# Ledger of designs, part 173: peptides against a protein of PDB entry 3T7K

Target 1, 248 residues: chain A of PDB entry 3T7K
Amino acid sequence: KAEKILARFNELPNYDLKAVCTGCFHDGFNEVDIEILNQLGIKIFDNIKETDKLNCIFAPKILRTEKFLKSLSFEPLKFALKPEFIIDLLKQIHSKKDKLSQININLFDYEINGINESIISKTKLPTKVFERANIRCINLVNDIPGGVDTIGSVLKAHGIEKINVLRSKKCTFEDIIPNDVSKQENGGIFKYVLIVTKASQVKKFTKLINDRDKNETILIVEWNWCVESIFHLNVDFTSKKNVLYQKK

## One batch from the design tools (peptide; made by RFdiffusion4, then SolubleMPNN)

Design b2_p24_8_s2 (from b2_p24_8, 10 letters changed)
Fold by OpenDDE base, seed 3:
Structure b2_p24_8_s2 (fold): chain B 248 residues (1-248), chain A 24 residues (1-24)
Amino acid sequence: as target 1 above (248 residues)
Amino acid sequence: SSEKKKLGEEFVEANRKRKEKLKE
């Protein structure tokens, strides 16, 4: 059926997209449309796997979903597109009225607002955003909204190697892990990096660390600090936004 | 400002939807 529908076109574009969707197409696509998209070089996956070499995200806007945040870790992310690309494409293909001998839809017309070429270009870097920031090991409180597994998965996708989950009510200093990175000449290294949700946790962890490891560097941030870093694919250590405690 | 959904809210909703779809 897909071949018959596409037979009216003399030449088919090859978009070369391996994509996931977030915030759109919850019901998926019918079999015919999937086949049509496949013939156009568009493959949509349900989940993110490294083996699939994903290069595209479909979303209506910038979202704080697991899929969207992880898409910025693709190697590279080639396109971040609005769902209207697929909608308009399928509409044109199914239209009997369009005397068009060719599909005329440009990917660049459907870019997600706020994901510009500067961001896309950073996905071509050989390192991940937190790797570049010398953040290898972090401490994460167990009561974080969204769950430690989801958040941890996002952080790992962006270069964090070890996530230590802290039981906020029961943890001691011995439960806190250091950010074990070799001193690089040009980068600020924090010995202790923590993601917390409450001011009480800031007070607790700062006290625990300062009482036992008095002269060490500490970075305590909100989840939003991580999100902003991911959205920009850059950690700005000069910004105090979403930083709850910093000791250099 | 309006996109500042509460910490992790979008993750929770996404996971909920996924679980519901898997049950169907």
Scores: peptide ipSAE 0.016, ipTM 0.491, DockQ to the pose 0.028
Fold by OpenDDE base, seed 2:
Structure b2_p24_8_s2 (fold): chain B 248 residues (1-248), chain A 24 residues (1-24)
Amino acid sequence: as target 1 above (248 residues)
Amino acid sequence: SSEKKKLGEEFVEANRKRKEKLKE
């Protein structure tokens, strides 16, 4: 059926997309449309796996979903596209207008607002955003909205190697792990990096660390700090936004 | 749906609209 539908076109584009969707197409595609998309070099996956070498995300806008955040860790992310790309493409293909010898859909017309070439270019870097920021080991409170598994998975995708989950009510200083990064000559390395949700946690952890490991560097942030860093594929240490406590 | 609940994204209505467009 897909072959019959596509036979009307003299040449078929090869978009070479390996994509996931978020915030769109929750019901998936019918078999014919999947076959059509496959013939056009568009493969849509249900989940993110490293082995699939994903290079594309479909979303209506910038989202805070796991898939969207992880898509910015693709190597590289080639395209971030609105779902209208697929909609218009399929609409054109299913159209009975005899005069269409060629599929006339340009990927660049469907870019997600806010994902510019600067962001895309950063996905080609050999390092991940938190790796570049000298953040390797973090402490994450167990009561974080979204859950430690989801948040942890996103952070790992972006270069965090070790995630230590803190039981906020029961943790002691010994439960807090240092950010074990080799000192670079000019890099502000924080010995302790923590993601927390409440002001009470800031007070608790700052006290625990300062009482036991005096004069060490501490960075305590909220989840939004991580999200903003991911969206920009850059950590801005000059910004106080979403930083709850900082000791240099 | 699971991602929406976990991370607070709202896209149900957007999904509906896009699905309708796809059927057109």
Scores: peptide ipSAE 0.019, ipTM 0.484, DockQ to the pose 0.023
Fold by OpenDDE base, seed 1:
Structure b2_p24_8_s2 (fold): chain B 248 residues (1-248), chain A 24 residues (1-24)
Amino acid sequence: as target 1 above (248 residues)
Amino acid sequence: SSEKKKLGEEFVEANRKRKEKLKE
């Protein structure tokens, strides 16, 4: 059926998209539309797997979903597109009135607001955002909204190698892991990096660390610090936004 | 909209929905 529908076009574009969706297309696509999209070089996957070499995200806007955050770690992310791309494409294909010999849909007209060429270009870098920031090992409190597994997965996608989960109420100094990064020339390295949710946790962890290791560098941030870093694909250590405690 | 973004509500909600689908 898809072949019959597409037969009216003399030439078919190959968009070469391997995509996931977030905040759109919750009901998926019918079998015919999936086949149409496949013939146009558009493959939509349910989940993110490294083996699929995903290069595209569909979303109505910038979202704080796992899929959206992870899409910024694609190698590279070629396109971040609004769902209207697919909608308009399928509408044009199914239209009986349009005696169009060619599909006239430009991908660049459907870019997600706020994901500009500068962001896309950074996804071509050989390193991940937290890797560039010299953050390899982090401490994460167990009561973080969204769950440690999901948040941890996002952080790992962006270059964090080790995530230590802290039991906030029972944690001792010995439970806190250092950020084991080889001293590269010219980069500020924080020995202890922690993601916390409450001011009480800041007080607790700062006390534990300072009492046992007075001269060490500490960075305590909110989850939003990580999100902003991901959205910009850059860590700005000069910004105090979402930083709860820092000791250089 | 900005406040919801600050609290990570979209992230939490997305995870909740995912967990619910995995239980079905």
Scores: peptide ipSAE 0.019, ipTM 0.477, DockQ to the pose 0.029
Fold by OpenDDE base, seed 4:
Order: structure tokens, then sequence, then C-alpha cells
Structure b2_p24_8_s2 (fold): chain B 248 residues (1-248), chain A 24 residues (1-24)
């Protein structure tokens, strides 16, 4: 059935997209449309797996979803596109009125606002954003919205190797892990990196660390600090935005 | 209360929607 529909076109583009969707296409696609998309080199996956070599995200805008945040860790992310790309494409294909010999849809017309070539280019780097920032091991409070598994998964996708989950009410200094990064000569390495949700946790953890491990470097941030770092694929240590406590 | 909303509202909502779909 898809072949019959596409037979009216002399040439079919091969978009070569391996994509996931977030914030769009909640109802999925019918079998015919999936086949049409497949013939055009567009494969949509339900979940992110490394083996699928995903290179594209469909979303209406920049989102703080797991899929969107992880898409910025693709190697590389080739395209971040609005769902209107698929919508317009399928409309053209199903349109009987348009004597179109060719599908005339340009991917570049459907870029997600805020995901520019500068961001895309950074996904081609051999390192991940937190790896570049010398953040390998972090402490994450267990009461974080979104859950430690989801947050941890995103952070790992972006180069954090170890996520230590802290039971905020019960944790002691011994439960806090250091950021075990080999001393690179040129970069300010924080010995303790923590993601927290509230000011009381800042007070608690700063006290615990300062009482037991004096004069060590500490970085305590909100989840938004991580999100902004991901969105820019760069950690800006000069910014105080979303930083709750910093000791160099 | 306002800070909690900023931290992961979209994550929570996405997870909620996913769980709802799994129940259906």
Amino acid sequence: as target 1 above (248 residues)
Amino acid sequence: SSEKKKLGEEFVEANRKRKEKLKE
C-alpha cells in the first residue's frame, strides 16, 4: 500500500533519520505511514538504544524530557526537528491534488528553535559535556523530581560515570563520594559535586563536608544547572546561575 | 514550592503520561 502511494513520485528522498519523538506523536503512526517513512529513510524508535545509532529527535520545542536531553548526547545528533516535518511530509505524500513529481520538504526548514549548528557541532566532539567539565562522580539526592533513575540516566548519557544516590534525611559524610577525576593540570576540579533540591540540603551537605574534609572544593547545584549545561553542551563555571554553593 | 516546579515538572509529567499509557 505504501509503495502504491509513493509510486507517483519519480524520485524519493532518503533522509537517513533514525529518530525518537518527545512531546509529539503520542498516538504513534499507522502502519502505512510508518512504511512510507521507512521508504523515505525515516525510522522512528520508541526508545533510545545505543545500538540503533540514533541521529535525530522530533520535538515541538526544547524540552526537559529524558529523550530530549539524551538526544543531545547522540553521536552525532544530526537533526533536531519539529514534528511539522513529518506532518507536512505525509500531507504531501497523501495529497492526490499535487502533481508533484518530487517531494519538496527541506529538513532545514523544520529545525527546533534554539538547537542551532553550534549545538549540533558539539555533538560531534569525542567527549561528553560533563566529561569535558571533569565531572565523573556526582552525588544526587533521592528526592529529586523525575526520579534518580531518569536523572541518573541522562547524566550518564552525558559523561557522568558514577551516580551516588544520597538519602537526604539519613545520609552522613561517609555516604558522600568524591569526584574521582585524575588531576588535570588546567581545570578546576571539584572534589565534591552534589545535585540537590532545597536549601536545607545545601546547609546539611556543606556542613558535613566542611567538618570532615576541610578546605576541599565543593560544587552544589540544582538540576537546572545540569539541564542548562546539556542544552549548551558546555559547562560554564563562571556562571552562578543554578549554583547553590561553590567553594574553589 | 516554586523551586520544586522548576526542577523537573516536565520529567514528572512525562513519566506520569508514560505510566498512564502502560495502564491502558
Scores: peptide ipSAE 0.018, ipTM 0.475, DockQ to the pose 0.027

Design b2_p24_8_s3 (from b2_p24_8, 14 letters changed)
Fold by OpenDDE base, seed 4:
Structure b2_p24_8_s3 (fold): chain B 248 residues (1-248), chain A 24 residues (1-24)
Amino acid sequence: as target 1 above (248 residues)
Amino acid sequence: SMEKEKLGKEFVEKNRERRKKLLE
């Protein structure tokens, strides 16, 4: 059926998109439309797998969803597109009225606002954002909104290798792991990096660390610090935004 | 932007290659 529908076009574009969707297309696509999209080189996946070599995300805007945040770790993210691209494309294809010999939809017209070329270009870098920031091992409180698995998965996608989950009420100093990064001479490396949710946790962890490991560098941040870093694909250590405690 | 142009060119080239394969 898809072939019959597409037969009216003399030339079919190959968009070469391997995409996931977030904040759109909750009901999915019918079988015919999936086949149509496939013939146009658009493959939509349900989940993010590294093996699929995903290069595209569909979303109505910048979102803080797991899929959106992870999409910025694609190698590279080629396109971040509004769902209207697919909608308009399918509408044009199903339209019998227009004797269109060609599909006239430019994907560049459907870019998500705020995802600019500068961001896209950074996804071509050989390193991940937290890797560049010398953050390899982090401590994450167990009561973080969104869950440790989701948050952890996002962080891992962006170059964090080890996530230590802290039971905020029961943890001791021995439960806190250091950020084991080889001392590169020129980079501000924090020995302890923690993501927390409450001021009480800041007080607790700062006390624990300072009492047992005096004079060490500490970075305690909110999840929003990570999100902003991901959105910019850069860690700005000069910014105090979303930083709860810093000891250099 | 330079990258957008590059991506556009790549898209066009891929489409050309696909056309060639379809005509083959």
Scores: peptide ipSAE 0.022, ipTM 0.481, DockQ to the pose 0.021; fails the geometry check
Fold by OpenDDE base, seed 3:
Structure b2_p24_8_s3 (fold): chain B 248 residues (1-248), chain A 24 residues (1-24)
Amino acid sequence: as target 1 above (248 residues)
Amino acid sequence: SMEKEKLGKEFVEKNRERRKKLLE
């Protein structure tokens, strides 16, 4: 059926998209449309797997979903597109009234607002954003909204290797892990990096660390600090935004 | 929140409507 539908076109584009969707197409696609998209070089996956070499995200806008945040870790992310790309494409293909010999849909017209070439270019870098920031091991409180698994998965996608989950009410100094990174010439290294949710946790962890490991560097941030870093694919250590405590 | 944003309800509904029109 897909072949019959596409037979009216003299030339078919190859978009070369391996994509996931977030905030759109929850009902998926019918079999015919999937086949049509496949013939146009558009493959949509349900989940993110490294083996799939994903290069595209479909979303209506910038979102804080796991899929969207992880899409910025693609190697590279080639396109971040609005779902209207698929909608308009399929509409044109299924249209019997349009005497179109060619599919005339330019994917560049469907870019997600706020994902610019600067962001896309950073996805071509050989390192991940937190790797560049010398953050390898972090401490994460267990009561974080969204869950430690989801947040941890996003952070790992962006170069964090080890996530230590802290029981916020019961943890001691011995439960806190150091950020084991060798001194690199060009970046501030924090020995202790923590993502917390409450001011009380800041007080607790700063006290625990300062009492037992005096004069060490500490970075305590909110989840939003990580999100902003991901959205920019850059960690700005000069910014105090979403930083709860910093000791250099 | 990350969880709330996963729902993307408004955009999902809009896309469903558009999809239905395409399938008609």
Scores: peptide ipSAE 0.026, ipTM 0.514, DockQ to the pose 0.021; fails the geometry check
Fold by OpenDDE base, seed 5:
Structure b2_p24_8_s3 (fold): chain B 248 residues (1-248), chain A 24 residues (1-24)
Amino acid sequence: as target 1 above (248 residues)
Amino acid sequence: SMEKEKLGKEFVEKNRERRKKLLE
């Protein structure tokens, strides 16, 4: 039992992690190890639920998975850790050779490369990344790789309130929704924001909008634009990267 | 960094609290 295994230690750390895993631990953990982790204040969940107040992600590196992208919306994300943290921790605990009075595993030694303090600090902000960018309503093409549900879920986690799914072959101007944000005097607000997959869609949507709603602001981007914004927890409107069409 | 230090301190404090509970 976990208690017997842990009894050899005089002091046990409390890591206070509520975590999900992505790109690692596909087979889960045995019952003993789960109990051990629980005793150390590490709880691993299968899925992301807001009610669980998750604060940690385990992944081998930065990934584009739903779980990883959503983890950057945690309030806050306290730790982004490599799976080796758990591996080394359990290894140390199960080791009979080490006359260790204490578990000596430091969380900070297992940070995922590229998730730095700057990123972590931004997860403490009261707003989400797209909220800060004044993007509330977006149009999403139905043929997006990964599916509209997954993509939509990620976008919602990051502050987008309404996702309008466009049937790319059948949509008309009336199907396109405006980004309904209160005009703040000095902010670059786009009336129409669209995520598309093909150049033909850019041509179609620009024509539809320009023909019916002349001189309005339009932002058409690829999914990668959203991903980069999430990874940086900042929207850079000065960058043309992954922007397919922009009218200010 | 200031944030790591803060997180480190919080971690240490939580561990201390847990130690106290285990010793009680």
Scores: peptide ipSAE 0.024, ipTM 0.492, DockQ to the pose 0.020; fails the geometry check
Fold by OpenDDE base, seed 1:
Structure b2_p24_8_s3 (fold): chain B 248 residues (1-248), chain A 24 residues (1-24)
Amino acid sequence: as target 1 above (248 residues)
Amino acid sequence: SMEKEKLGKEFVEKNRERRKKLLE
């Protein structure tokens, strides 16, 4: 059926998209439309797997979903597109207007607002955003909204190697892991990096660390600090936004 | 100013090349 529908076109584009969707197409696609998209080089996956070499995200706008945040770790992210690309494409294909010899849909017209070439270009870098920031090991409180698994998965996708989950009420200094990064000559390395949710945790962890490991560098941030770093694919250590405590 | 323009031109050219490759 898909072949019959597409037979009216003299040439078919090959978009070469391996994509996931977030915030759109919750009901999926019918079998015919999936086949049409496949013939146009558009493959949509349900979940993110490294083996699939995903290069595209469909979303109506910038979102804070796991899929969207992880899409910025694709190698590279080629396209971040609005769902209207698929909608308009399928609409044109299903149109009975005999006069269309070619599919005239330009994917560049459907870019997600705020995901510009500067962001896309950074996904071609050989390193991940937190790797570049010399953050390898982090401490994450167990009561973080969204859950440690989801948050941890996003962080790992962006270069964090080790996620240490802290039981906020029961943890001691010995439970806190250092950010074990080999001394690179030119970069400020924080020995302790923590993601927390409330002011009481800041007070607790600063006390624990300062009492036992005097004069060490500490960075305590909110989850939003990580999100902003991901959205920019850059860690700005000069910004105090979403930083709860910093000791250099 | 000049670096932004160069980056802009390179972007436009790269996009044109990508468009050509997509149309081919």
Scores: peptide ipSAE 0.013, ipTM 0.381, DockQ to the pose 0.020

Design b2_p24_8_s4 (from b2_p24_8, 9 letters changed)
Fold by OpenDDE base, seed 4:
Structure b2_p24_8_s4 (fold): chain B 248 residues (1-248), chain A 24 residues (1-24)
Amino acid sequence: as target 1 above (248 residues)
Amino acid sequence: SEEKKKEGEAFVERNRKRKEELEK
């Protein structure tokens, strides 16, 4: 059926998209439309897997979803597109009225606002954002909204190798792991990196660390600090935004 | 361990170089 529908076109584009969707297409696509999209070089996946070599995200705007945040870790992210790309494409294809010999949809017209070439270019880098920031091991409180698995998965996608989950009420100093990166004297490396949710946790962890490991560097941030870093694909250590405690 | 230290040093150095490339 898809072949018959597409037969009216003399030439078919090959968009070469391997994509996931977030914040759109909740009901999915019918079988015919999936086949049509496949013939146009558009493959939509349900979940992110490294083996699929995903290069595209569909979303109406910048979102804080797991899929969107992880899409910025694609190697590279080639396109971040609004769902209207697919909608308009399928509308044109199903339209019998338009004697269109060619599909006239330019994917560049459907870029998500705020995802510019500067962001896209950074996804071509051989390193991840937190790797570039010398953050390898982090401590994450167990009561974080969104859950430790989701948050952890996003962080790992962006170069954090080890995530230590802290039971915020029961943890001791011994439960806190150091950021296991070699101390370069001038490298701005934090020995302890923690993501917390509450001011009480800041007080607790700062006390625990300062009492047992005096004069060490500490970075305590909110999840929003990570999100902003991901959205910019850069960690700005000069910014105090979403930083709860910093000791250099 | 000495091996972990070396791995950490290599990690930092790689990251430094790449950061410098991005700032250019």
Scores: peptide ipSAE 0.000, ipTM 0.286, DockQ to the pose 0.055
Fold by OpenDDE base, seed 3:
Structure b2_p24_8_s4 (fold): chain B 248 residues (1-248), chain A 24 residues (1-24)
Amino acid sequence: as target 1 above (248 residues)
Amino acid sequence: SEEKKKEGEAFVERNRKRKEELEK
């Protein structure tokens, strides 16, 4: 059926998209449309797997979803597109009225607002954003909204190797792991990195660390600090935004 | 542990090499 529909076109584009969707296409696609998209070099996956070499995200706008945040870790992210790309494409293909011998839809007309070439270019870097920031091991409180698994998965996608989950009410100093990164000549390395949700946690962890490991460097941030770092694909250590405590 | 130290050193070294490649 898809072949018959596409037979009217003399030449078919190859968009070469391996994509996931977030905030759109909740009902999925029918079998015919999936086949059509496949013939145009557009493959849509349900979940993110490294083996699939994903290069595209469909979303109506910048979102804080797991899929969207992880898409910025693609190697590279080639395109971040609005769902209207697929909608308009399928409309054009199914249209009997359009005497179009060729599909005329440009990917660049459907870019997600706020995902510019500067962001896309950073996804071509050989390192991940937290890797560049010398953050390898972090501590994460167990009561974080969104859940430790989701947040942990996003952080790992962006270069964090080890996530230590802290039981906020019962944790001791011995439960806190150091960021096991050797001192680099040119970069501020924090020995202890923590993501917390409450001011009481800041007080607790700061006290625990300072009492037992005096004069060490500490970075305590909100989840939003991580999100902003991901959205910019850069960690700005000069910014105090979403930083709850910092000791250099 | 010596193993953790080696892992940390390897991480830093990989990051250093990659930064140098980007600056070229």
Scores: peptide ipSAE 0.000, ipTM 0.297, DockQ to the pose 0.070
Fold by OpenDDE base, seed 2:
Structure b2_p24_8_s4 (fold): chain B 248 residues (1-248), chain A 24 residues (1-24)
Amino acid sequence: as target 1 above (248 residues)
Amino acid sequence: SEEKKKEGEAFVERNRKRKEELEK
């Protein structure tokens, strides 16, 4: 059936998209439409797997979903597109009125607002955002909204190698792991990096660290610090936004 | 541990190499 529908077109584009969707297409696609999309070089996957070499995200806007955040770690992310791309494409293909000999949908007309070429270009870098920031090992409190698994998965996708989950009420200094990176002479590497949710945790962890490991560098941030870093694919250490405690 | 230190050094070295490749 898909072949019959597409037969009216003289030439079919190959969009070469391997995509996931977030915040759209919850009901999926019918079999005919999936086949149509496949013939146009558009493959939509349910989940992110490294083996699929995903290069595209469909979303109505910038979202804080796991899929969206992870899409910025694609190697590279080629396109971040609004769902209207698929909608308009399928409408054009199914249209009986349009004497169109060619599909004339341009990907560039459907870019998600805020995901520009600068962001896309950074996904071509050989390093991940937290890798570039010299953050290898972090401490994450167990009571973080969204769950440690989801957040941990996102952080790992963006270059964090080790995530230590802290039981906020029971943890001691010995439970806190250092960010095991070589000391750079000019500073900028934090020995202890923590993601926390509450002011009480800041107080607790700063005390534990300062009492036992004096004069060491500490970075305590909110999850939003990570999110902003991901959205920009850059860590700005000059910004105090979402930083709860910093000791250089 | 010495092993963790080595892993950290390896991480930094990999990152350094990648940066150098970008600068070429």
Scores: peptide ipSAE 0.000, ipTM 0.301, DockQ to the pose 0.072
Fold by OpenDDE base, seed 5:
Structure b2_p24_8_s4 (fold): chain B 248 residues (1-248), chain A 24 residues (1-24)
Amino acid sequence: as target 1 above (248 residues)
Amino acid sequence: SEEKKKEGEAFVERNRKRKEELEK
């Protein structure tokens, strides 16, 4: 069926997309449309696996979903596209009225707002955003919305190597892990990095650390600090936004 | 360990270079 539908075109584009979807296409695609998309070099996957070498995300806008956040860690992310790309493409292909000899859909017309070439270019870098920020090991409170597994997975995709989950009510100083990065003079490296949810946690952890390790650098942030860093593919240490406590 | 320290130093240096490239 797909071959018959596509036979009317003299030449078929090869879009070379390996994509996941978020916030769209919840019901998936019918078999014919999947076959059509495959013939056009568009493969849609259900989940993100590193082995699949994904290069594309479909979403209606910038989202805070696991898939969207992880898509910014693709190597590279070639395209971040609105679902209308697929919709219009399939519509054109199924259209009997259009005596079109060629499929005329340009990927660049369907870019997600806010994901510009500057962001895309940063995904070509050999390093991840938190790697560039000298954050290797973090402490994460167990009561974080979205769950430690999801949050941890996103952070790992963006260069965090070790995630230590803290039981907020039961943790002691000994449970807090250092960010095991060698101190360079003036390098903006924090010995202790923590993601917390509440002001009470800030008070607790600052006390625990300062009582036992008085002269060390501390960064305590909200999850939104991480999200903003991911969206920009850059950590801005000059910004106080979403920073709850900082000791340099 | 000295080995971890060296790995950490290499990590920091690599990250520094990349940060500088991004800031240009």
Scores: peptide ipSAE 0.000, ipTM 0.293, DockQ to the pose 0.053

